# Designs tried in a protein design run: peptides against a protein of PDB entry 4AID. Part 20

Target 1, 242 residues: chain A of PDB entry 4AID
Amino acid sequence: FDIKRKTIEWGGKTLVLETGRIARQADGAVLATMGETVVLATAVFAKSQKPGQDFFPLTVNYQEKTFAAGKIPGGFFKREGRPSEKETLVSRLIDRPIRPLFVKGFKNEVQVVVTVLQHDLENDPDILGMVAASAALCLSGAPFMGPIGAARVGWVDGAYVLNPTLDEMKESKMDLVVAGTADAVMMVESEIQELSEEIVLGGVNFAHQQMQAVIDAIIDLAEHAAKEPFAFEPEDTDAIKA

## One batch from the design tools (peptide; aimed at target 1 G146 A225)

Design b2_p14_6_s2 (made by RFdiffusion4, then SolubleMPNN; from b2_p14_6, 6 letters changed)
Fold by OpenDDE base, seed 1:
Structure b2_p14_6_s2 (fold): chain B 242 residues (1-242), chain A 14 residues (1-14)
Amino acid sequence: as target 1 above (242 residues)
Amino acid sequence: RREERRRWLEERLA
C-alpha cells in the first residue's frame, strides 16, 4: 500500500494527515488524527458538467456516525436520519471557506464527505474535519485554490489557547473558529463572553498564524500524494485574471 | 521554501 503521512506538532498535540489506506476510490481521501479523534475526509468530483448546470454544485456533508459510538459513553445509535444541528453547522463551516476557492466557471459536481471515525472527548472533530476536507481536495486534482487551514481559539486565564479541549472550552470566554488560506482569512465564526473587540481581532490573527503549520503540512502531503490536476479551462479566461 | 510550496500547489491546481 502506498501510504503517505505527514505528522506535525500543533498546539501541543500531534496532528497526523494520512492518505492511501482508506477510500482509494475517491478522488482525494485523508485520514486525519489529533489525539484519539479520527476523521475521514473524501472528495469526489465529476469529470464533466451536467447539461444545463448553471451553478457550482458543491455538497459538503459532515457526519458523526455510529462507528465512533464504540468509544462515546452513552452511545445513542444515531439512526440513519436527518443531520443533527451540529452536523449541519459543521458542514456549513467547511463549505463557507472552500466554496470561493474553486476556479470560476467550474460547474462539475463536487462532493466532500467528512466522517468522524473516533472521538476522544477532548479534541473536537470539527476543526480536524475542516483540515481533512482541505487536504482531501488538494489531493483530488479538482481545480481548488487551497489549501485552507482552520483553528479554534479560546480565551482561558487571560491568554489565547489553540484548539482548546472540550474541558478547557468550559472555562473559555471565547469560542472562535477561523478558516483561511496562507494569505487570507476566509471565514470567522465566534461566540464571545464579554471580551473586547481587540481581544477578538487578536484571536483571529492568532488563529491565522497558527493554521499556517497546517497549510504547510497539507502542501507537503500534496507534493507527495496529489493526483494530476484535472484539465479544466474556463470558457471565460477573463474570470481567471481577476 | 513555504512560498515556493504554496506556489507549487496553486500552479498545479490552477
Scores: peptide ipSAE 0.115, ipTM 0.813, DockQ to the pose 0.183
OpenDDE base, seeds 2, 3, 4, 5: peptide ipSAE 0.067, 0.022, 0.095, 0.020; ipTM 0.711, 0.685, 0.708, 0.684

Design b2_p14_6_s3 (made by RFdiffusion4, then SolubleMPNN; from b2_p14_6, 8 letters changed)
Fold by OpenDDE base, seed 4:
Structure b2_p14_6_s3 (fold): chain B 242 residues (1-242), chain A 14 residues (1-14)
Amino acid sequence: as target 1 above (242 residues)
Amino acid sequence: KKEERRAWLEKQLA
């Protein structure tokens, strides 16, 4: 097994990105760990466009499977087959920042699947899932102009907190999820309790600064483990609409 | 180094 691993310290926690052990049949596959929370992201893309494909067919599926249910509150009640409200929400959080980063005119089917394998009840798998999905896409050879980083920002005792634990979040006046590239913020989602716009904007900037270490870690992993880029030439007609 | 890594990614993705 050719296993590649990147480890960084991130927000006082160890983030591990690993590839080459699991899901080798995917175009990209990343096992991401923070604390004892573990997610597997897989990226698969079609090597051709379907005839008459008018839109980019990206599907993102975040799932918390029953085998992890012993470690995930309420996991025992997850029925197979329909995503929960949480799974639907997190799937959208992953989809939103990655969708605009695919090369224009690319209309091959792309499937990103993020599976929660373990939950420590401290580190939410959503942020870890965003990071893992980004890494899996960067490894896949798909025409994905990533990586993205992601971060959750809390506001506790008058300070920003990077990726607050579930317990720290009970004291937080902010739940701010940010995703972006090295250069740009791509997505913001926020729940705010009586905070100024200045504090919220400062939180976005803080998140974007803190995610650079993750972006750099994904780059480093990709340099050692990425597949060859998929040879894609957009049709000239799709280039003219830019 | 960081710019070379970025240029590598951009070259892999472009």
Scores: peptide ipSAE 0.020, ipTM 0.536, DockQ to the pose 0.201
OpenDDE base, seeds 1, 2, 3, 5: peptide ipSAE 0.016, 0.018, 0.018, 0.020; ipTM 0.554, 0.552, 0.519, 0.553; seed 5 fails the geometry check

Design b2_p14_6_s4 (made by RFdiffusion4, then SolubleMPNN; from b2_p14_6, 8 letters changed)
Fold by OpenDDE base, seed 5:
Structure b2_p14_6_s4 (fold): chain B 242 residues (1-242), chain A 14 residues (1-14)
Amino acid sequence: as target 1 above (242 residues)
Amino acid sequence: RRAERRAWLEEQLA
């Protein structure tokens, strides 16, 4: 097995990105670990466009499977067959920043699946899932102009905290999720308790700075493990307006 | 812009 691994220290925690051990049938597959939280991201894309496809068919599916019941909080009531509210929200958190980064005119079906394999009750799998999905897309050969990084920022005791634990989040006046590229913020979601816009904007900047180490780690992993870029030339859609 | 990001990603992957 050709296993490639990148390990970084990130926010005082070890982040591990691994490829080549599992889900090798996917175009890209990344096992991401932070603490004892473990996610698998897979990216698969169609090698042709469907006839009559008029939109970009990206599907993102974040799932916390029942096999992790006892390793995931609340796992006893996940009836098979409908995404939970959390799974739906996190699927959107991953979709929003990645969707605009595909090459314009690419209308091949893309499926990103993020599966939570383990949860440590400290490290939320959503941020880890965003990072893993970004990495899996960069490895896939899909015309994806990533990577994205992601970070959660808390506000605890008058300071920014990178990726606060679930316990630290109980004391946090901010739950700020940011995703971005090296150059730009792509997505912000925030739940805020009576904080100034200045503190929130400072949190976005802090998140964007702190995610650069993750972006660099995904690039380094992709240098060593990415598939050849899929040969895609967008049809000149501007020629139809003449 | 997007082609420049591809070239940048390809340059970072090269």
Scores: peptide ipSAE 0.020, ipTM 0.596, DockQ to the pose 0.118
OpenDDE base, seeds 1, 2, 3, 4: peptide ipSAE 0.019, 0.018, 0.017, 0.019; ipTM 0.641, 0.594, 0.575, 0.600; seeds 1, 2 fail the geometry check

Design b2_p14_7 (made by RFdiffusion4)
Pose (drawn by RFdiffusion4):
Structure b2_p14_7 (pose): chain A 242 residues (1-242), chain P 14 residues (1-14)
Amino acid sequence: as target 1 above (242 residues)
Amino acid sequence: EKHEEMMAKIEERH
C-alpha cells in the first residue's frame, strides 16, 4: 500500500516522500528523494515507559553509506565504521529541533534513523535528512508536535538562495541551516562572511517562509498514511501547583 | 492551528 507526496516541486528541485513500500515494521518510514539524493528515515518508539526513567530518551542516528556515491570505503576493513564528523553533526542537526517538540511529560524510547542511500553530487542530504526524519515522525503516531521543515539558505550575488547545491555553495557568502514548525523557527546553524544582523536575520526568515511548502507536504502525506496516534495525556499537576 | 487540524483529520480517519 504505497503512497507518495511527490508534488512539492520545491525551490526548483523535485522532492518526493514515499511510504508503505520500505520498512513497514517501523512506526514511521519514509523514503525521501530530492533531485537524485535519497535517504530512508525510520522512526520507532517504545509503547511503554521504562521504570524510573526520568528524562526523555531520544536517539537520532544519521548514517552515510558509501555506496550512496558508488565507492567502496578506503578503510582497512572496507566497511563503514565509527561515525564521521559529518554523521555526528547531522545527527545533532536533526535531534536539536525535534527533542523539544515531543509532548512534555513523555519519556518512552524514541529512535529515528536516517540512512543516505544515494547522493547525487548536488543536493546535500543533510537538509533532506531532516525533512525525511520529520516525515517519519509524523507518520509514526508518536506525541510529536506538528511537522518540522528545514532549509539551507545561501547568499549569492546579493540575494537569498534556497537549498543551494554544492557548486552554488562555492559562490555563497552564507551557510545557514534553519529548521522550524509552521509557527516557529526552532534552530539555526551557520557560517557567515561578516554579513549584517539584518541580512542574517533576513535569511532566517526567508528560510522559515520557504520551508512551509515542506511542512504542507508532510501534513499531506500524514493525512493519507499516518498510523493511529499514540494516546498520551500529561499529568494535570495544574491544581497542585496553584 | 495546523497541528490541531492535522490531528483532527488523522483521528477522524482512525

Design b2_p14_7_s1 (made by RFdiffusion4, then SolubleMPNN; from b2_p14_7, 6 letters changed)
Fold by OpenDDE base, seed 3:
Structure b2_p14_7_s1 (fold): chain B 242 residues (1-242), chain A 14 residues (1-14)
Amino acid sequence: as target 1 above (242 residues)
Amino acid sequence: SKYEELMEKIRKRH
């Protein structure tokens, strides 16, 4: 088995990105770990466009399996079949920043699945899921102009905190989720309690700076493990020069 | 872009 692994220290935690052990049938697959939280991201794309396909058919599914529910608070028997509110929200958080990064004119079906395998009750799997999905897409050979990084930023005791624990978040005046490329912020989602616009904008900048290490880690992993790029000629070449 | 740099690196593996 050709297992590739990248490990970085990120916000005082070890982030591990691994490929080549699990889900080999996918175009891209990444096992991501932060603390004892573990997610599997898989990316699969169709090698042809469906007849009459007029829009880009991207589907993102984040799911928390019941096996992780022994550690997930409120992980009561998720009835097989409907995503929870959290799963729906996190699926959208992953979808939003990645959707614009596909090459224009690419209308082949793309499916991203993020599965929470383990939860440590400290590290939320949403940020880890965003990172893992980005990495899986970069490994897949799909015409994805990533990677994206992602970060959560808290504001605790008058300072920014990168990826606060669930306990640190109780004391945080900010829940700021940012995703972006090396060059641009692609998505911001925020809940803020009585903070100045300056502190919030500083939080976005802090997140974007801190995610560069993740972007570089995904690139390093992809340099060693990515599949050959799918041969796709975009209808509009102006989109590749950005 | 970082994507183009990555694709160029991947292509250079062959």
Scores: peptide ipSAE 0.248, ipTM 0.857, DockQ to the pose 0.774
OpenDDE base, seeds 1, 2, 4, 5: peptide ipSAE 0.208, 0.185, 0.201, 0.151; ipTM 0.833, 0.819, 0.830, 0.802

Design b2_p14_7_s2 (made by RFdiffusion4, then SolubleMPNN; from b2_p14_7, 7 letters changed)
Fold by OpenDDE base, seed 1:
Structure b2_p14_7_s2 (fold): chain B 242 residues (1-242), chain A 14 residues (1-14)
Amino acid sequence: as target 1 above (242 residues)
Amino acid sequence: SRFEELMEKIKKRH
């Protein structure tokens, strides 16, 4: 196995990004670990566009499957075949920041699947899933202008907390999820209790600063393990209108 | 910056 691994310290926790062990049939595959929470992200893309395809067919599917029952809270109550509200929400959180980063005019089918393999009851797999999906896309050779980073920010005892634990989140006045590139914030989702706009904006900035280490870690992994870029030339849509 | 433009968009939505 040609296993490539990047390890960083991030918010006082060890983040591990690994490729080459699992899902080798995917275009990109990343096993991501933070604490004892473990996710597998896979990216697969079609090598041709379907005839008459008029939109970009990106599908993102975050899954906390029943085979991780006993490793995921409430895993025994997941009806096979229907996404939970959480799975639907997290799938959207991953989709929103990555969708605009594909090369304009690329309309080949892309499937991103994030599967929770283990949950430590401290580290939420949503942020880890966002990071893993970004890494899997960067490794895939798809025309994706990432990476994205992601972070959760809490507000506990008058301070920002990077990726608060589930227990720290009970005392947090903010649940702020941010995703972005090195240069831009791409997505913000927030639940806020009685905080000033200044604190919230400071939280977005804090998240964007803290995610740079993750972006750099994905780049370093991609330099060692990315597939050759898929040869895609966007159709000059301006030349067809002339 | 793109960050500042986004922060302005966030401010306008809240």
Scores: peptide ipSAE 0.024, ipTM 0.542, DockQ to the pose 0.024
OpenDDE base, seeds 2, 3, 4, 5: peptide ipSAE 0.016, 0.022, 0.013, 0.020; ipTM 0.565, 0.559, 0.537, 0.546; seed 3 fails the geometry check

Design b2_p14_7_s3 (made by RFdiffusion4, then SolubleMPNN; from b2_p14_7, 8 letters changed)
Fold by OpenDDE base, seed 3:
Parts: structure tokens; C-alpha cells; sequence
Structure b2_p14_7_s3 (fold): chain B 242 residues (1-242), chain A 14 residues (1-14)
């Protein structure tokens, strides 16, 4: 098995990105670990466009399987077949920053699946899922102009905290999720308690700065493990305006 | 772009 691994220190925690052990049938697959939280991201894309496909058919599915429920607060046997509110929300958090980064005119089906395999009750799998999905797409050969990084920023005791634990988040006046490329912020989602716009904007900048290490880690992993890029030439839409 | 450079490096390995 050709297993590639990248390990970085990130916000005082070890982030591990691994490929080549699991889900080899996918175009890209990444096992991501932070603390004892573990997620598997898989990316699969169709090698042809469906006849009459008029939109980009991206599907993102974040799921927390029942076998992880021994470590997931609220232990409700999720009925097989409907995403929870959390799963729906996190699927959107992953979708939002990645969707605009596909090459214009690419209309092949793309499926991103993020599965929580383990939860440590400290590290939320959502940020880890965003990072893993980005990495899986970069490894897949799909025409994805990533990577994205992602970060959660808290505000605790008058300071920014990168990826606060679930317990630290109880004392946080900010829940700020940011995703972006090396060059640009692509998505912000925020819940703020009595903070100035200056502190919030500083939080976005802090997140974007801190995610660069993740972006670089995904690139390093891709340099060693990415598949050959899928041969896709966008139709020259400028030739139709003549 | 940084992406195009990465893709070129990936292609050069295959």
C-alpha cells in the first residue's frame, strides 16, 4: 500500500492528513485526524457529463454514523436515511467554499462524502471535515482550484483562539468559521456575542492566516499522492460572443 | 497560478 501522510502542528494540536490506506475506489480519499477526532473524506467524480446537464451537479454529504455515537453527545439512534440538523449544516459549510472553485463549464457529477469515524468530545469534526474534503478533492484529479483551508476562531479572555475545544467554546464570545484559498476568503459563518466589528474582522484575518499551514499541508500531500489531473478543457465561452 | 504550477508538477510525475 502506498500510504502518504502529512503531519503539522496547528493551533497547539496535531493535524494528520493520510491517504492510500482506505477508500481506494474513490478518486480521492483522505483520513484526517485532530486529537482523537477522525474523519474520512472521499471525492468521486464522473468522467463524462450527462446529456442535457445544465448546472454543476456537486453533492456534499457530511455524516456522523451511529458507531461514533458512543462519543457523540446526544446518543439518539439517527433513523437511517435523513441527515440531522448538524449534518445538514456541516454539509453546507463544506459545499459553500468548494463549489465556486471548480473550473467554469465543468458539469460532471461530483460527490464529496465526509464520514465521522471517531469523536473525542473536544475537537468538532466540522472543521476537520472541511479540511479533509479539500484534501480529497485535491488528490482526486478533479478540476478543483483548491485547496481550501478552514478554521474556527473563538474569542476567550480577550484573545483569538484557533479551533477552540467544545468546552472552550462555552466561554467564547465568538463562533467564527472561515474557509478560503491561499489568496482569498471564500466563506464566513459567524455567531457573535457583543463584539466590535474590528474584533470580528480581526478574527477573519486570523483564521485566514492560520489556515495557510493547512493549505500548504494539502499541497505537500498532493505533490506526493494526487492522481493525474482529469483532462478537461472548458468550452471557450468567449468564442460564442463573436 | 499556484494551482496550475501544482497541476504541472503532478502531471510531470505521471
Amino acid sequence: as target 1 above (242 residues)
Amino acid sequence: SRFEELQARILARH
Scores: peptide ipSAE 0.309, ipTM 0.878, DockQ to the pose 0.571
OpenDDE base, seeds 1, 2, 4, 5: peptide ipSAE 0.033, 0.078, 0.219, 0.107; ipTM 0.711, 0.760, 0.841, 0.756

Design b2_p14_7_s4 (made by RFdiffusion4, then SolubleMPNN; from b2_p14_7, 6 letters changed)
Fold by OpenDDE base, seed 3:
Structure b2_p14_7_s4 (fold): chain B 242 residues (1-242), chain A 14 residues (1-14)
Amino acid sequence: as target 1 above (242 residues)
Amino acid sequence: SKFEELMEKIKKRH
């Protein structure tokens, strides 16, 4: 087993990114842990394009399985076979920032699956799932121009809080989820209660600064564990317009 | 970019 692990302190919590132990049949696979919340991200991509494929076929599936339901609030009510509202929302939160980072013209099928293995009732698996998906893609050899980082920002007692707990979020006037590269913000999703635009913009900047440690951790993991990059030459679409 | 640097580092390992 060639197990690679990166550990960082992030927002007063230990973030662990691990590869090589499980899901080795995937192109990329990352076990991510924050507190006692644990997710598995897998990335798989087709080595050829389907005939007549006109769009980039990326599918992202976030799943909180029934075996984790003893620790996941409402997990006992999950009907087998349909994503919950939360699973649908988090799948979109992961999809939005990663989709534009694939090399233009790449139309091979890509599937990202994030599975919640454990929930601690403090650390929401969504941010951890975003980080794990980014890491799995960077390890896969797919033509993905990542990594992305992600962060949740709260506003509690007149200060920014990085990745507030579920209990701290009850007192927060802001639920701000940001995802981005080292150089750019790619996605913002926010619920805000009576805060100035200045505080919100400051929250985006705070998130983007705080996610750099995660981006650097994914890069370090990929430097040690990434597969050989898939040889993809984009068709010179500029030559057909002459 | 950090990605290009990463890709160059990966290529140098193979």
Scores: peptide ipSAE 0.021, ipTM 0.604, DockQ to the pose 0.776
OpenDDE base, seeds 1, 2, 4, 5: peptide ipSAE 0.014, 0.017, 0.014, 0.015; ipTM 0.488, 0.541, 0.505, 0.515

Design b2_p14_8 (made by RFdiffusion4)
Pose (drawn by RFdiffusion4):
Structure b2_p14_8 (pose): chain A 242 residues (1-242), chain P 14 residues (1-14)
Amino acid sequence: as target 1 above (242 residues)
Amino acid sequence: PEWRKELAEKMREM
């Protein structure tokens, strides 16, 4: 039972989100394509709370398969091993904006895994990885507040540029990744060539505008394909506090 | 299903 939101031509690139064909046993699994870069994002959460668990345990593992680029690993063991700098960075890049959007009071194990299956030498899977992770979370039924969008905004020839490619990045004076909900920017990360607070802030806002088409697209797929929501009421400590 | 429409609406309200 296969389902896509393949619409969203997004910033001139085709973004497809598919579910129900791959990884049916995960709570949420989305194969996401942008251009010709492909990642599978899966989301599983435990249906129970561990005794005495006192914080929200969430793990995000982003991993690149070298076959995503037609190469065998250079390591002595010719197999992927410990995560690289890029994989741990991208893992925090997904975890940061998601961790706060789970319902306050929820402490079940949650694991989201994003695996890079194909890389098109143009579209960085890191942003795509964020979007696919957000899509799988919405579909899983966990207490995860609305979708997250994300984008990279560059600054080329005096204008904002959405999701610039790797070649476009050579000419950009800004590298800003923003992830947000429909209402709010949730995270920023950037490297900037001494641009003003105004332009930087402008890029953040441009990104938040430009990522709406993605949140819409996730909401659309969730309408067609999401699992039943997991019931979770927080404790009404409201009367005790007053 | 109706419950998916309600969920999507709740997501849009967020």

Design b2_p14_8_s2 (made by RFdiffusion4, then SolubleMPNN; from b2_p14_8, 10 letters changed)
Fold by OpenDDE base, seed 4:
Structure b2_p14_8_s2 (fold): chain B 242 residues (1-242), chain A 14 residues (1-14)
Amino acid sequence: as target 1 above (242 residues)
Amino acid sequence: SERLREYAARLRAL
């Protein structure tokens, strides 16, 4: 087993990104751990475009599998087949920042699957899933201009908190999810309780600053474990329509 | 969303 691992301290927690142990049939696969929350992200892309494909066929699926039942709050056997509301929302949170980072004219099918394997009841697997999906894409050889980082920011006792625990979030006046590249914020999602625009904007900056360590960790992992870049030349006709 | 992105881009340029 050629296992590559990157470990960083991030917001007072150990973040581990690992590849090479699981899902080796994927183009990219990353096992990400924060606390005892564990997610598997896989990226798979088609090596050719379908005839008549007119849009970029990216599918992102976040899923909480039944084998993690008893370690995920709510204990209900999620019937295989229809995403829950949470799974749908988190799938969109992952999709939104990654979709614009694919090379224009790339219309090969891309599937990103994030599976929650374990939940510690402290660390939400959504942020970890975003990070893992980014890492899996960077390892895949797909024409993805990542990595993205992601962070949740809370506002607790008059301070920003990076990736607050589920218990800290009960006292938080902000649930701010940010995703971005090293240079740009790609996505913001926020639920806010009576905070100034200044505090919220400061939270976006704090998130973007704090995610740099994750971006760097993904780059370091990719330098050691990425597949060769997929040779893709966009047809000249697609460059003119954007 | 868009307004926050533009503002975050301005704040990174400071």
Scores: peptide ipSAE 0.018, ipTM 0.634, DockQ to the pose 0.033
OpenDDE base, seeds 1, 2, 3, 5: peptide ipSAE 0.017, 0.018, 0.018, 0.020; ipTM 0.604, 0.557, 0.557, 0.582; seeds 3, 5 fail the geometry check

Design b2_p14_8_s3 (made by RFdiffusion4, then SolubleMPNN; from b2_p14_8, 9 letters changed)
Fold by OpenDDE base, seed 4:
Structure b2_p14_8_s3 (fold): chain B 242 residues (1-242), chain A 14 residues (1-14)
Amino acid sequence: as target 1 above (242 residues)
Amino acid sequence: SERLKEYAAQLRAL
């Protein structure tokens, strides 16, 4: 096995991004770990466009498997076969920031699957899933203009907290999820309790600053483990509709 | 969301 691993300290926790051990049949695959929360992201893309494909067919599927249910809150009540509300929401959180970063005119099918393998009850798999999905896409050779980073920001005791634990989140006046590139915020989602716009905007900036270490870690992993870029030339007809 | 994104982009350009 040619296993590549990047490890960083991030928000006082060890983030590990690993490739080459699992899901080697995918175009990209990343095992991401923070604390004892573990996710597997896989990216696969079609090498051709379907005839008559008029839209970009990106599918993102975040899933918490039943074998991990003994370690996932509410996992015992998950009906097999239908995404939970959480799985649907997190799939959308991953989809939103990555979708705009594909090269215009690329209409080959892309599937991103994030599977929660373990949950520590402290580190939510959603942020880790966003990071892992970004990394898997960067490794895949798909025409993806990533990486994205992601961060959750809390507001606890009058300070920003990077990726608060589930227990710290009970005391947080903010649940702010941010995703972005090195240069730009791509997505913001927020639940806020009686905070000023200034604090929220400061939280977006804090998140974007803190995710740079993750972006750099994905780049470093990609330099050592990325596949050759898929040769894609957009048809001239897609350039004229801009 | 979009307004926060635009404002965050403006704050990074400062």
Scores: peptide ipSAE 0.023, ipTM 0.626, DockQ to the pose 0.032
OpenDDE base, seeds 1, 2, 3, 5: peptide ipSAE 0.022, 0.019, 0.015, 0.022; ipTM 0.647, 0.616, 0.485, 0.644

Design b2_p14_8_s4 (made by RFdiffusion4, then SolubleMPNN; from b2_p14_8, 7 letters changed)
Fold by OpenDDE base, seed 3:
Structure b2_p14_8_s4 (fold): chain B 242 residues (1-242), chain A 14 residues (1-14)
Amino acid sequence: as target 1 above (242 residues)
Amino acid sequence: SAMRKEYAEKLRAL
């Protein structure tokens, strides 16, 4: 197996991005690990457009399998078939920053699936899922102008905290999720308790700075493991302005 | 990024 791995220190935790071992039938597949939280992201895209396809058919599915939660006391049988509220929200958090980064005019079906394989009860798999989805798309050969990075920022004891643990988040006055490219913020989602706009804007900047190491790690992984770019010619939209 | 530049160059070479 040609296994490629990138490891970085990120917010005092080890982030591992791995490809080539599992889900080889996908266009891109990344196993991402932070602490003992483990996610698998897969990206699959159609090699042709469906006749009469009017919109870009991107589907993002984030899933927390009940068996990955074997350390969570109180196992409610997640009924197979309906995403939880959390799974729906995280699927949107992944979708929002990636959707604008596909080449304009690309209308082939794209499916991103993020599966939580293990949860350590400290590191939330949502940020890890965003990173893994970005990496899987960059490896796939799809016309995706990524990578994105992602970060959660807390505000604890008058300081920014990168990717606070679930326990640190109880003391945090901020839950700020940011996703972006090297050059731009693409998405902000925030829950704020009695903080100034200056602190919140500083949190967005902090997140965007801290995600650069993740963006660089995805680029390095892609340089060694990406498939050849899919041959896609965008429709010349400049010919319609003449 | 280098990868974006390379991808944009590959898309221009098609």
Scores: peptide ipSAE 0.023, ipTM 0.579, DockQ to the pose 0.122
OpenDDE base, seeds 1, 2, 4, 5: peptide ipSAE 0.017, 0.015, 0.016, 0.016; ipTM 0.553, 0.567, 0.504, 0.532

## One batch from the design tools (peptide; aimed at target 1 E223 H224)

Design b2_p15_1 (made by RFdiffusion4)
Pose (drawn by RFdiffusion4):
Structure b2_p15_1 (pose): chain A 242 residues (1-242), chain P 15 residues (1-15)
Amino acid sequence: as target 1 above (242 residues)
Amino acid sequence: ELEERKEKLEELWAK
């Protein structure tokens, strides 16, 4: 039972989100394509709380398969091993904006895994990885507040540029990744060539505008394919506090 | 079915 939101031509690149064919046993699994870079994002959460668990346990593992680029690993064991700098960075990049959007009071194990299956030498899977992770979370039925969008905004020839490619990045004076909900920017990360607060802030806002088409697309797939929501009421400590 | 699912999602995300 296969389902796509393949629409969203997004910033001139085709973004496809598919579910129901791959990884049916995960709570949420989305194969996401942008251009010709492909990632599978899966989301599973435990349906129970561990005794005495006192914080929200969430793990995000982003991993690149070297076959995503047609190469065998250079390591002595010719197999992927410990995460690289890029994999741990991208893992925090997904975790940061998601961790706060789970319902306050929820403490079940949640694991989201994003695996890079194909890289097209143009579209960085890192942003795509964020979008696919957000899509799988919405589909899983876990208490995860609305979808997250994300984008990279560059600054080329005096204008904002959405999701610039790797060659476009050589000419950019800004590298800003923003992830947000429909209402709010949730995270920023950047490396900037001494641009003003105004332009930087402008890029953040441009990104938040440009990522709406993605949140819409996730909401659309969730309307056709999401699992039943997991019931979770927080404790009404409201009367005790007053 | 789609309307019911949408309502359930909105209730979940309105927390």

